# Ledger of designs, part 56: peptides against a protein of PDB entry 4U39

Target 1, 302 residues: chain A of PDB entry 4U39
Amino acid sequence: SIKVIGVGGGGNNAVNRMIENEVQGVEYIAVNTDAQALNLSKAEVKMQIGAKLTRGLGAGANPEVGKKAAEESKEQIEEALKGADMVFVTAGMGGGTGTGAAPVIAQIAKDLGALTVGVVTRPFTFEGRKRQLQAAGGISAMKEAVDTLIVIPNDRILEIVDKNTPMLEAFREADNVLRQGVQGISDLIATPGLINLDFADVKTIMSNKGSALMGIGIATGENRAAEAAKKAISSPLLEAAIDGAQGVLMNITGGTNLSLYEVQEAADIVASASDQDVNMIFGSVINENLKDEIVVTVIATG

## One batch from the design tools (peptide; aimed at target 1 L188 N257)

Design b2_p24_3_s3 (made by RFdiffusion4, then SolubleMPNN; from b2_p24_3, 12 letters changed)
Fold by OpenDDE base, seed 5:
Formats: structure tokens, sequence, C-alpha cells
Structure b2_p24_3_s3 (fold): chain B 302 residues (1-302), chain A 24 residues (1-24)
């Protein structure tokens, strides 16, 4: 089974976005120290952590409170994650709960033997230096606790969106990018395809790889597959080029008119941008809602 | 994993499904 655990406000917003977009084949868990915020979650499983420590009043933007809250609730977290083959831990880094609790939850998942993938955001620079510093500490702790860590640099979202994009929409886009990171991988496994990649193949690419890069490309028209692939490998979300990546997970999602040629063309482009000995796996997903759009998601590891 | 060559036939048979292919 695949579980997605949203940790703190940002993680729970991302989980809500996943549920709203009907990401299939995953169980959703919302975790927070703030009981009021947790009540707004759409997740089936809602877990208040650190009830004794925080009394449901949240972590006060203190990562140490978030950490201790997860430690207090370790047994409940273990029970909620038990039997998962894969666990996605999603959080907005820089806050109290997400920054502190997400690494603890990730470690619990890993200790249970799940393939543990972190999908987290760096705060926008405008959220201030304190959040950036807290995020850096949380990301460092996440790296040690996960098999693969995808870090979304929120500032790079500002390069993709219009300059006039309201701040609230920029946060919504960050939630959407978190969704895309989770869905891009989960669809490879959880969506009943005629051919599930052996979960072993995903494990080979993602197990103990540390930091991963994510690129997303969207295109339409005659060359949409090639354009989407090129956009994915040159995505502003990539903190570096994927040319050194030893493992690549690619998701190509299109409408009912997605062709084998388009899938191959996109795969060839991504492979050509990767290491010569790249272990690349890819999935093709049909989403009738995309119509003429193709979405390419690339996760590069190693 | 299936070969890329089988993907076209499978894509025609299914809607909303994921086909996973190893690129080698």
Amino acid sequence: as target 1 above (302 residues)
Amino acid sequence: MKELEELDEELKKTKGNVFQVRYS
C-alpha cells in the first residue's frame, strides 16, 4: 500500500490538493499539532500529534515543538503507517510542525521498512530568513530520514507563474507542485496499470538515494511530447541539471490521444539528458481531463 | 515491465490506466 502523510499546515494543504485532484491508489493521512487546522483536512485519517505538549494549539512556528510532538505520538504514527510499502511525507519546511515532525515521521516510516519519499518545499524568500533557516535544518534532517527527498524551491515557482500572480496563488501553486511530485511517482505504482512497474524497480531507483530533483513540463500541439520533455529537463524547479542522474523516474501523462511515438520521443529526450548509464523507468498515464495537453514529470536521483 | 512496442496496444485497450515501461 501507498500512504501519503501531510505534516503541518503546508503538508495538509498539499494533501487537500491531492484529494481534490482525485489522486488514486493512495491512503491520505493528515498530521498536525493544531487541532483547528487539522479539522479542515479532507484526509480520511486525521492525527493530532503532541496533544499533551501543545494541547492542540500548534507548534508556535518552533520546529523543536514539532519534533517533540511527533515523538510523543510515535506509537500512533507507527500504527497509522504500519503495512505501507511506500510512504510519501509531504510538508512545507520552515514552519513548526512540518519542519520538526516530518523528519520524525519519515524515520518511523523507514524503520517500518517502507520506501520513504519526502516531498517538501523550501519557503519563499519573502517568508523571511527565519523560515529559510528553519527549512534548511528540517531538510537536513529529512535527508537522513528518507530514501529519497524531493525539495521544491518555492522561489522557482515565481519563475513559472506570472509576475502579477497574487501571493495566495503562489502558495496554491506550491501545493500543486507538491501534488505533482507525489502523483508523478504514485501513479507509476498505485494506478492499476496493465503493467505495474515492479515496485522493486521503483525501489532500485529511489532507495537510499538522498536528494532528488524534480522537473515538470507541460505542452500542447504537434510536438507536445518533445516540448513537455524538454521543459521537464530544463524546469526551473530543478536546482541542478539531471545530466549526472543515475536513476530517473519519468511520468508522461496525456489524454486519450497519447501515442506510443510521443511516449518514446519524450523518454528519449529525458534519457539523452541523463547519465549514459541511467536507469530510467517511465510510466504512461491516460487522463481524459488533459485533452491535448501532455504533462511530463521527471524525478532524477543519484 | 513490458516493452515499449506493446504500449500502443495497451493504451488503446485502457483508459485512465498507467502503463509502466523500463527504458533501456
Scores: peptide ipSAE 0.010, ipTM 0.391, DockQ to the pose 0.370; fails the geometry check
OpenDDE base, seeds 1, 2, 3, 4: peptide ipSAE 0.007, 0.007, 0.000, 0.007; ipTM 0.375, 0.386, 0.349, 0.370; seeds 1, 2, 3, 4 fail the geometry check

Design b2_p24_3_s4 (made by RFdiffusion4, then SolubleMPNN; from b2_p24_3, 13 letters changed)
Fold by OpenDDE base, seed 1:
Structure b2_p24_3_s4 (fold): chain B 302 residues (1-302), chain A 24 residues (1-24)
Amino acid sequence: as target 1 above (302 residues)
Amino acid sequence: EEELKKLSEELQKTKGNVFEVRRS
């Protein structure tokens, strides 16, 4: 089974976005120290952590409170994660709950033997130096607690959105990028009858790989597959070129009109941009909601 | 399906890639 845990406000916003986009084949768990915020979650499983510590009032932007809250609720987290083959831990780093609790939750998942993938954001520079410093500490702790940590640099989202994009929409786009990171992997696995093979392949690419980068490309038209692939490998979200990656996970998602030729073309572009010795796994996903769009997600590990 | 399998095998052979198709 695949479980997605949203931790804190940013993580839970991402989980809500995943649910709204009908990401299938995963169990959603919302974790927060803020009981009011947790009530707004669309997740089936809602877990308040650190109820004694915080009294449901949140972590006050203090990662140590988030950490202690997860530690207080360890047994509950273990029970919620029990039997998961794969666990996504998603959070916005820089906050109290997400920054502090996500590493603890990730470690619990890993200790249970799940393939543990962090999908986290670094805060925007405009969120201030304190959040950046807290995020750096949380990311460092996540690296030790996960098999793979996908780090999304929110500042790079500003390069892919219109310059007039309101701040709230930039945060919504960050939630969407978190969604794309989880969905780009989960869709490769969450197909009945093929789960075990796909999971083994994903596990090979993602086990004990440390930090990962994600690129996303979206295109339409006759050359949409090639354009989407080129956009993915040149994505501003990729803080480094994919040619240095030891592993590449690629998702090629299209509508019902996605052709084999388009899949091959996209895969060839990503493979050609990667190291010759790269272990590349790619999947093709049909999403009826994409109509004429192709979405290429590339996750570079190692 | 047969064409997909063939493509997957070809890609795997030529580039060491694993190819899967999923429907959602």
Scores: peptide ipSAE 0.006, ipTM 0.419, DockQ to the pose 0.134
OpenDDE base, seeds 2, 3, 4, 5: peptide ipSAE 0.005, 0.000, 0.005, 0.000; ipTM 0.417, 0.402, 0.387, 0.262; seeds 2, 5 fail the geometry check

Design b2_p24_4 (made by RFdiffusion4)
Pose (drawn by RFdiffusion4):
Structure b2_p24_4 (pose): chain A 294 residues (1-190, 197-206, 209-302), chain P 24 residues (1-24)
Amino acid sequence: SIKVIGVGGGGNNAVNRMIENEVQGVEYIAVNTDAQALNLSKAEVKMQIGAKLTRGLGAGANPEVGKKAAEESKEQIEEALKGADMVFVTAGMGGGTGTGAAPVIAQIAKDLGALTVGVVTRPFTFEGRKRQLQAAGGISAMKEAVDTLIVIPNDRILEIVDKNTPMLEAFREADNVLRQGVQGISDLIALDFADVKTIMKGSALMGIGIATGENRAAEAAKKAISSPLLEAAIDGAQGVLMNITGGTNLSLYEVQEAADIVASASDQDVNMIFGSVINENLKDEIVVTVIATG
Amino acid sequence: DNVEVFFGNMTATELLEKLTELKE
């Protein structure tokens, strides 16, 4: 019983993307103050929060509103979250709802005893001061409210994509990366949560590599461990979760080869949750998702 | 091919040993 909660617009897209990618084994909840944007969620459960406060008009990039909105819907949320063994709280930070409400929601989930993993994006630098400041204040709050907070620095999306990909695609990739963050874990729980719980505090950074071809598992792992999303050296990690995903042509040779690359770059006595998952919709593509905690 | 493995929380050395055993 793992629930992925998209909070605000940032999470709304990630949840959509997750659903679009047919990520299995999770119950999705899209939570928004913005009734219009919420009605775009492909989530079966659409929770409008702050209906009294925002009248479906959203938080206006005011985290305080997203918060008060979440506090207003404190009871509706717990109801939706009760029975969750694990709650992914996925949101865009810098907004109102995502920045405000996610900590309220993630904290509720944490109090509910669920393994609360918040997976959020820090706004692109270009989103400006307000976005940066609010997320910082928001990411700070997400840390206090989750067991593990995987923070995806959107600015690093721009290092990854072609220098000329339009902004719209840059935001889109941030959504995918958020999806890639949650799927990278949720695919490994579809198992004693104390395992993953022992891996889940402090902040967390993740990396992704995607490769195709003859030497792809290593190419993917190398790209994953060195990825711009992953800002710090993995040897600094106390715990590392590794996810290897490929087609039905995923070989153990490829799997271990990538595991060896991720392992050698991690501390030797590191705790590790490692999985490889077969995605039939993949052909020659392979995706290594690496999440380091420490 | 068509390999899917999962390892819970363990050390990297233990993981590599188990992966070598599976490979063998």

Design b2_p24_4_s1 (made by RFdiffusion4, then SolubleMPNN; from b2_p24_4, 9 letters changed)
Fold by OpenDDE base, seed 1:
Structure b2_p24_4_s1 (fold): chain B 302 residues (1-302), chain A 24 residues (1-24)
Amino acid sequence: as target 1 above (302 residues)
Amino acid sequence: MSVEVFFGAMTVQELLEELRKLLE
């Protein structure tokens, strides 16, 4: 089974976005120290952590409170994650709960033997230096606790959106990028393809790989596949080129009109940008909600 | 034609070869 655990406000917003977009084949768990915020989660499983410590009032933007809250609720977290083959831990770093609790939760998942993937954001620069410093500490802790850590630099999202984009929309885009990171991987596992993916193959590419980079490309029109692939490999979200990566996960998602030729064209572009000896997992997914759009997601590991 | 395709772990060359086979 695949479980997605959203930790804190940002993680739970991302989980809500995943549920709204009907990401299939995963179980959703919402974790928060704030009981009121947790009640707004669409997840089937809602877990308040640190009830004694916080009394449901949240972590006060203190990662140490988030950490202690997860430690307090360790047994409950273990029970919720039990039997998962894969666990996605998603959080917005820089806050109290997400920053502090996500590494603890990730470690619990890893200790249970699940393939543990972190999908987290760095705060925007405008959220201030304190958030950045807290996020850095949380990311460092996540690296030790996960098999693969996808770090989304929110400032790079500003390069793919209009400069006049309201702050609230920038956060929504961050939630969407978190969704794409989880969905791009989960679809490869949960959706039957022409070639059955062994979970062992995913595990080989993602186990103990440390930090991963994600690129996303979206396009429409006649050359949409090629354009989306080119955008993905040159995505501002990629802090480095995908060349030199030990593993690449590629997902191409399109509407019901996604052709095999488009799939090949996109795959060829990503493959050409990758090392010849790279281990690549590839999937193409039909999403009926995508009309004329193609979305290419590339995750480079190692 | 619309297709849903998934490939396991393989090299870039293996991937391209498999995709080409699907187009034949």
Scores: peptide ipSAE 0.114, ipTM 0.690, DockQ to the pose 0.866
OpenDDE base, seeds 2, 3, 4, 5: peptide ipSAE 0.035, 0.037, 0.034, 0.025; ipTM 0.638, 0.634, 0.605, 0.511

Design b2_p24_4_s2 (made by RFdiffusion4, then SolubleMPNN; from b2_p24_4, 11 letters changed)
Fold by OpenDDE base, seed 1:
Structure b2_p24_4_s2 (fold): chain B 302 residues (1-302), chain A 24 residues (1-24)
Amino acid sequence: as target 1 above (302 residues)
Amino acid sequence: MSVEVFFGAQTVAELRAKLRELLA
């Protein structure tokens, strides 16, 4: 089974976005120290952590409280993650609960033998230096606790959206990018497409790879596959070119009109931008909601 | 026919070869 665990406010917002977009074949778990925020989750499984420590009042933006809250609730987390083959741990880094609890939860998943993938955001620069420093510590701890850690730099989202985009919409876009990171992998396993991957292939690419970068490209029209692939490999979310990656995971998602030729065209572009010795896997997914859009997701590891 | 082709390609060259095989 595949489990997605949203940790803290940002992680739970991402999980809500996944549920709203009908990400299939996954079980959703919402984790928070704030009981009121947790009640707003759409996840089937809701877990309050650190009930004795926090009394449901949240972590007060302190990662040490988030960590201790997860440690207090370790047995409950173990039971919720038991039997998972793969666990996605999603969080916004820089806060209290997400930053502190996500590494603990990830380690629990890994110790249970699940392929453990972190999908996390770095805070926007406007959230302040304290959040950036807390996020750096949380990312470091996540890197040790996961098989692969996808880090989304929120400041790079501002390069994809209009300059006049309200702050609230920038956070919604961060939640959407977290969704795309999880869905881009989970759909390769759980959602039928033109080309599916087995869990063993994904495990080979993602096991013990450390940090990963994600690029996303979306396009429409006659050259939509090529344009989407070019946008993905040149995505502002890629802090480095994919030519230095040891592994590349590619998802090509389209509507019911997605052709095998379009899949080939997109795959060839990504392959041509990658190192010749890169371990590359790709899958294609059919999403009826995309109509004439193609979405290319590239995850570069190593 | 949904051709379920599991492409565990270890190299870009193998990936391209498998893609060509699927399209042939």
Scores: peptide ipSAE 0.040, ipTM 0.612, DockQ to the pose 0.491
OpenDDE base, seeds 2, 3, 4, 5: peptide ipSAE 0.018, 0.020, 0.006, 0.018; ipTM 0.499, 0.502, 0.405, 0.523; seed 5 fails the geometry check

Design b2_p24_4_s3 (made by RFdiffusion4, then SolubleMPNN; from b2_p24_4, 8 letters changed)
Fold by OpenDDE base, seed 1:
Structure b2_p24_4_s3 (fold): chain B 302 residues (1-302), chain A 24 residues (1-24)
Amino acid sequence: as target 1 above (302 residues)
Amino acid sequence: MNVEIFFGAMTAEELREKLRELLS
């Protein structure tokens, strides 16, 4: 089984976006210290952590409170994660709950023997230095607690969106990128496509790999496959070129009209941009919600 | 699709080769 745990406000917003986009084959768990915020979650499983510590009033943007809240609720977290083969821990770093609790939750998942993948954001620079420093600490802790940590630099999202994009929309885009990171991996396992993978293949590429970067490309039209692939490998979210990666996970997702030729075209572009000796896993996914779009997701590890 | 295709971990070169074979 695959479980997705949204931790804190940003993580739970991402989980809500995943549910809204009908990401299949996963169980959703919402974790928060804020009981009111938790009630807004669409997840089937809602877990309030640190009820004694916080009284449901949240972590006050203090990661230590988030950490202690997860520690207080360790047994409950273990029970919720029990039997998972894979656990995604998603959070916005820099806040109290996400920053503090996500590493604890990730470690619990890993200790249970699940393939544990973190998908987290760094705060925007405009959120201030305190958020950045807190995020750095949380990311460091996550790196030790997960098999693979996908870090999304929110500032790079600003390169993808219009310069006049309102701050609220930038956060929504960050939630969407978190969704894409989780879905880009989970669909390879849970959603049939033209090229399929097993869980063992994913585990081989993602187990104990440390930090990862993600690139996303979306395109439509006659050359959509090539364009999407080119966008993915040149994505602003890729802070480093994929040719330095030790492992590459590639997902090519299209609608019911996705052809094997398009899959080949996109895969060849990504492969050509990768190191010759890189370990690659490649899958294609059919998403009926995609009409004329192809989405290429690349995750570079190492 | 009538045939289920599965790929494991491979190099970029191996991937290109397999994809070429698949479309031949």
Scores: peptide ipSAE 0.283, ipTM 0.816, DockQ to the pose 0.485
OpenDDE base, seeds 2, 3, 4, 5: peptide ipSAE 0.260, 0.280, 0.253, 0.268; ipTM 0.808, 0.819, 0.801, 0.810

Design b2_p24_4_s4 (made by RFdiffusion4, then SolubleMPNN; from b2_p24_4, 9 letters changed)
Fold by OpenDDE base, seed 1:
Structure b2_p24_4_s4 (fold): chain B 302 residues (1-302), chain A 24 residues (1-24)
Amino acid sequence: as target 1 above (302 residues)
Amino acid sequence: MNVEIFFGAMTVEELRKKLRELLE
């Protein structure tokens, strides 16, 4: 089984976005110290952590409170994660709950023997230095607690959105990028296909790989496959070229009109940008909600 | 033809080969 845990406000917003986009084959768990915020989650499983410590009032933007809250609720977290083959831990780093609790939750997942993948954001620079410093500490802790850590640099999202994009929309885009990171991987495992991916192959590429980078490309029109692939490998979210990666996960998602030729074209572009000795996982997925869009997601590990 | 295709861990060349085979 695959479980996705949203931790704190940003993580829970991402989980809500996943549910809204009908990400299939995963169980959703919302974790928060704020009981009111937790009630707004669309997840089937809602877990308030640190009830004694916080009294449901949240972590006050203090990562130490988030950490202690997860530690207080360790047994509940263990029970919720029990039997998972894979656990995604998603959070917005820089806050109290997400920054502090996500590493603890990730470690619990890893200790249970699940393939543990972190998908987290760095705060925008405009959120202030305090959040950046807190995020750095949380990311460092996550790196030790997960098999693979995908870090989304939110400032790079500003390069892919309109210059006039309101701050609220930038946060919404960050939630969407978190969704894409989780879905890009989970679809490869959970979606029934003509050729099924062995979970052992995912473990080989993702186990103990440390930090990973993600690129996303979206396009429409006659050359949409090639354009989406080119955008993915040149994505501002990629802080480094994919040719240095030891492993690459590639997801090509399109609507019902996605052709095999388009899949091949996109795959060849990503493959050509990768190291010749790269260990690559590939999947093509149909999502009826994309209509005429193709989305190429590339995750570079190692 | 179902375009939902998944390939496990392989080299770029292996992937290209498999994709070509699907188009034949």
Scores: peptide ipSAE 0.419, ipTM 0.903, DockQ to the pose 0.748
OpenDDE base, seeds 2, 3, 4, 5: peptide ipSAE 0.412, 0.415, 0.413, 0.402; ipTM 0.902, 0.903, 0.902, 0.898

Design b2_p24_5 (made by RFdiffusion4)
Pose (drawn by RFdiffusion4):
Structure b2_p24_5 (pose): chain A 294 residues (1-190, 197-206, 209-302), chain P 24 residues (1-24)
Amino acid sequence: SIKVIGVGGGGNNAVNRMIENEVQGVEYIAVNTDAQALNLSKAEVKMQIGAKLTRGLGAGANPEVGKKAAEESKEQIEEALKGADMVFVTAGMGGGTGTGAAPVIAQIAKDLGALTVGVVTRPFTFEGRKRQLQAAGGISAMKEAVDTLIVIPNDRILEIVDKNTPMLEAFREADNVLRQGVQGISDLIALDFADVKTIMKGSALMGIGIATGENRAAEAAKKAISSPLLEAAIDGAQGVLMNITGGTNLSLYEVQEAADIVASASDQDVNMIFGSVINENLKDEIVVTVIATG
Amino acid sequence: SANVIDATDPEDRAIMEEATAKED
């Protein structure tokens, strides 16, 4: 019983993307103050929060509103979250709802005893000062409210995509990366949560590599461990979760080769949760998701 | 040495072993 909660617009898209990618084994909850944007969620459960406060008009990039909105819907949320073994709280930070409500929601989930993993994006630098400041204040709050907070620095999306990809696609990739963050774990739980719990505090950074071809597992792993999303050296990690995903042509040679690359770059006595998952919708593509905690 | 919790589905592991066998 793992629940992925998209909070605000940032999470709304990630949840959509997860659903779009048919990520299995999770119950999705899209939570928004913005009734219009929420009605775009492909989530079966659409929770409008702050209905009294925002009247479906959203938080206006005011985290305080997203917070008060979440606090107003404190009871509706717990109801939705009860029974969750694990709650992914996925949101965009810098906003109002994502920045404000996610900590409220993730804290509720944490109090509910669920393994609360918050997976959020820090706004692109270009989103400006308000976005940066609010997320920083917001990411700070997400850390106090989750067991593990995987923070995806959107600015690093721009290093990854072609220098000329339009902004719309840059935001889109941030959504996918958020999805890639949650799927990178949720695919490994579809298993004693104390395992993953022992891996889940402090902040967490993740990396992703995608490759195709003859030497792809290594290409993917190398890209994953060196990825711009992954800002710090993995040898600094106390715990590392590794997810290898490929087509039905995923070989153990490829799997361990990538595991060896991720392992050698990690500390030798590191705790590790590793999985390889077959995605039939993949052909020659292989995706390594690496999440380091410490 | 690393403490590794293998979170690979046995069914996926079997498919991966078949893929390795075909490569062999």

Design b2_p24_5_s1 (made by RFdiffusion4, then SolubleMPNN; from b2_p24_5, 12 letters changed)
Fold by OpenDDE base, seed 1:
Structure b2_p24_5_s1 (fold): chain B 302 residues (1-302), chain A 24 residues (1-24)
Amino acid sequence: as target 1 above (302 residues)
Amino acid sequence: SRKIIDATSPEDLEIMKKATEERE
């Protein structure tokens, strides 16, 4: 089974966005110290952590409170994650609950033997230096607790949105990028009847790989597949080129008019931009809500 | 050597086959 656990406000917003986009084949768990915020979760499983410590009032932007809250609720977290083959831990780093609790939850998942993937954001620079410093500490702790960590640099999202984009929309885009990171992987695994994919192949790409890079490309028109692939491998979200990547996960999402040729073209572009000995898993997903758009998501490891 | 795995679902593969045939 695949479980997605949203931790704190940012993680739970991402989980809500995943549910709204009908990401299939995953179980959603919402974790928060704030009971009121947790009630707004669309997740089937809602877990309040640190009830004794916080009394449901949240972590007060203190990562140590978030950490202690997860530690207090360890047994409950273990029970919720039990039997998962894969666990996605998603959080907005820099806050109290997400920053402190996400590494603890990730470690619990890993200790249970799940393939543990972190998908987290760095705060925007405008959120202030304190959040950046807290996020750095949380990301460091996540790296030790996960098999693969996807870190989304929120400031790079500002390069892909209009300069006039309101702050609220920038956060929504960050939630969407978190969704794309989780969905890009989960769609490859959660699809029933995959003859060609062993979970061992996913483990080969993701186990003990440390930090992963994520790129997204969107295009329309006649060359949309090639353009989307090129945009993905040159995405502002990528902190480096993927030319040395030993592992690649690629998702190609299109409408009902997505052709096999387009998929192959996109896959060839990404494979050619990767290491010569790359292990690559790609999958095509039909989304009826996409008309002429193709969305390519690339996750590069190693 | 590269190892490339296509993890496309049979359902989506069938949709893409039809879309390919319509473009040819």
Scores: peptide ipSAE 0.485, ipTM 0.918, DockQ to the pose 0.813
OpenDDE base, seeds 2, 3, 4, 5: peptide ipSAE 0.472, 0.433, 0.355, 0.476; ipTM 0.913, 0.898, 0.867, 0.916

Design b2_p24_5_s2 (made by RFdiffusion4, then SolubleMPNN; from b2_p24_5, 11 letters changed)
Fold by OpenDDE base, seed 1:
Structure b2_p24_5_s2 (fold): chain B 302 residues (1-302), chain A 24 residues (1-24)
Amino acid sequence: as target 1 above (302 residues)
Amino acid sequence: ARKIVDATKPEDLAKMKEATAKRE
């Protein structure tokens, strides 16, 4: 089974966005120290951690409180994650709960033998230096606790959105990029397409790889596959070119009109931009909601 | 609305174990 665990405010917003976009074949778990925020979760499983420590009032932007809250709730987290083959741990780094609890939860998932994937954001620069420093510590701890850690640099989202985009919409886009990171992988296993991958294929690319980067491209029209692939490999979310990656996982998602030719065209573009010795795997997914859009997601590992 | 689990309570852990055992 695949489980997605949202940790703290940002992680739970991402999980809500996944549920709203009908991401299939996954079980959702919401974890928070804030009981009021947790009530707003759409997840089936809602876990309040650190109730003795925080009294349900949240972690006060302190990662050490988030860490201790997850440690206090270890046995319940183990039980919630039991029987998962794969666990996604999603969080916004820089806060108290997400930054502190996500590494603890990831380690619990890994110790249970699940393929453990972190999908996390770095805070925007405007959130201040304290959040950036807390995020750096949380990312370091996540890297040790996961098989693969996808890090989304929120400042790069500002290169994808209009300059006049309100701060609230920039956070919603960060939640959407977290969704795309989880869905881009989970759909390869859980959602039928023209080219299906199994869990063993994904495990080969993601097991013990450490840090990963994600690129996303969306396009429409006659050359939509090629355009989406080119946008994915040149995505602002890729802090480095994919040519240095040891592994590449690619998802080509389209509507019911997605052709095998379009899938191959997109795959060839990503392969041509990758190292010759790269372990590249790609899958295709049919999403009826995309109509004439193609979404290419590239995850570069190593 | 599914009830929030207080992941610090032994009684909630027991209920979680019972729920897991029913799914297996």
Scores: peptide ipSAE 0.341, ipTM 0.866, DockQ to the pose 0.014
OpenDDE base, seeds 2, 3, 4, 5: peptide ipSAE 0.227, 0.267, 0.228, 0.061; ipTM 0.816, 0.846, 0.816, 0.723

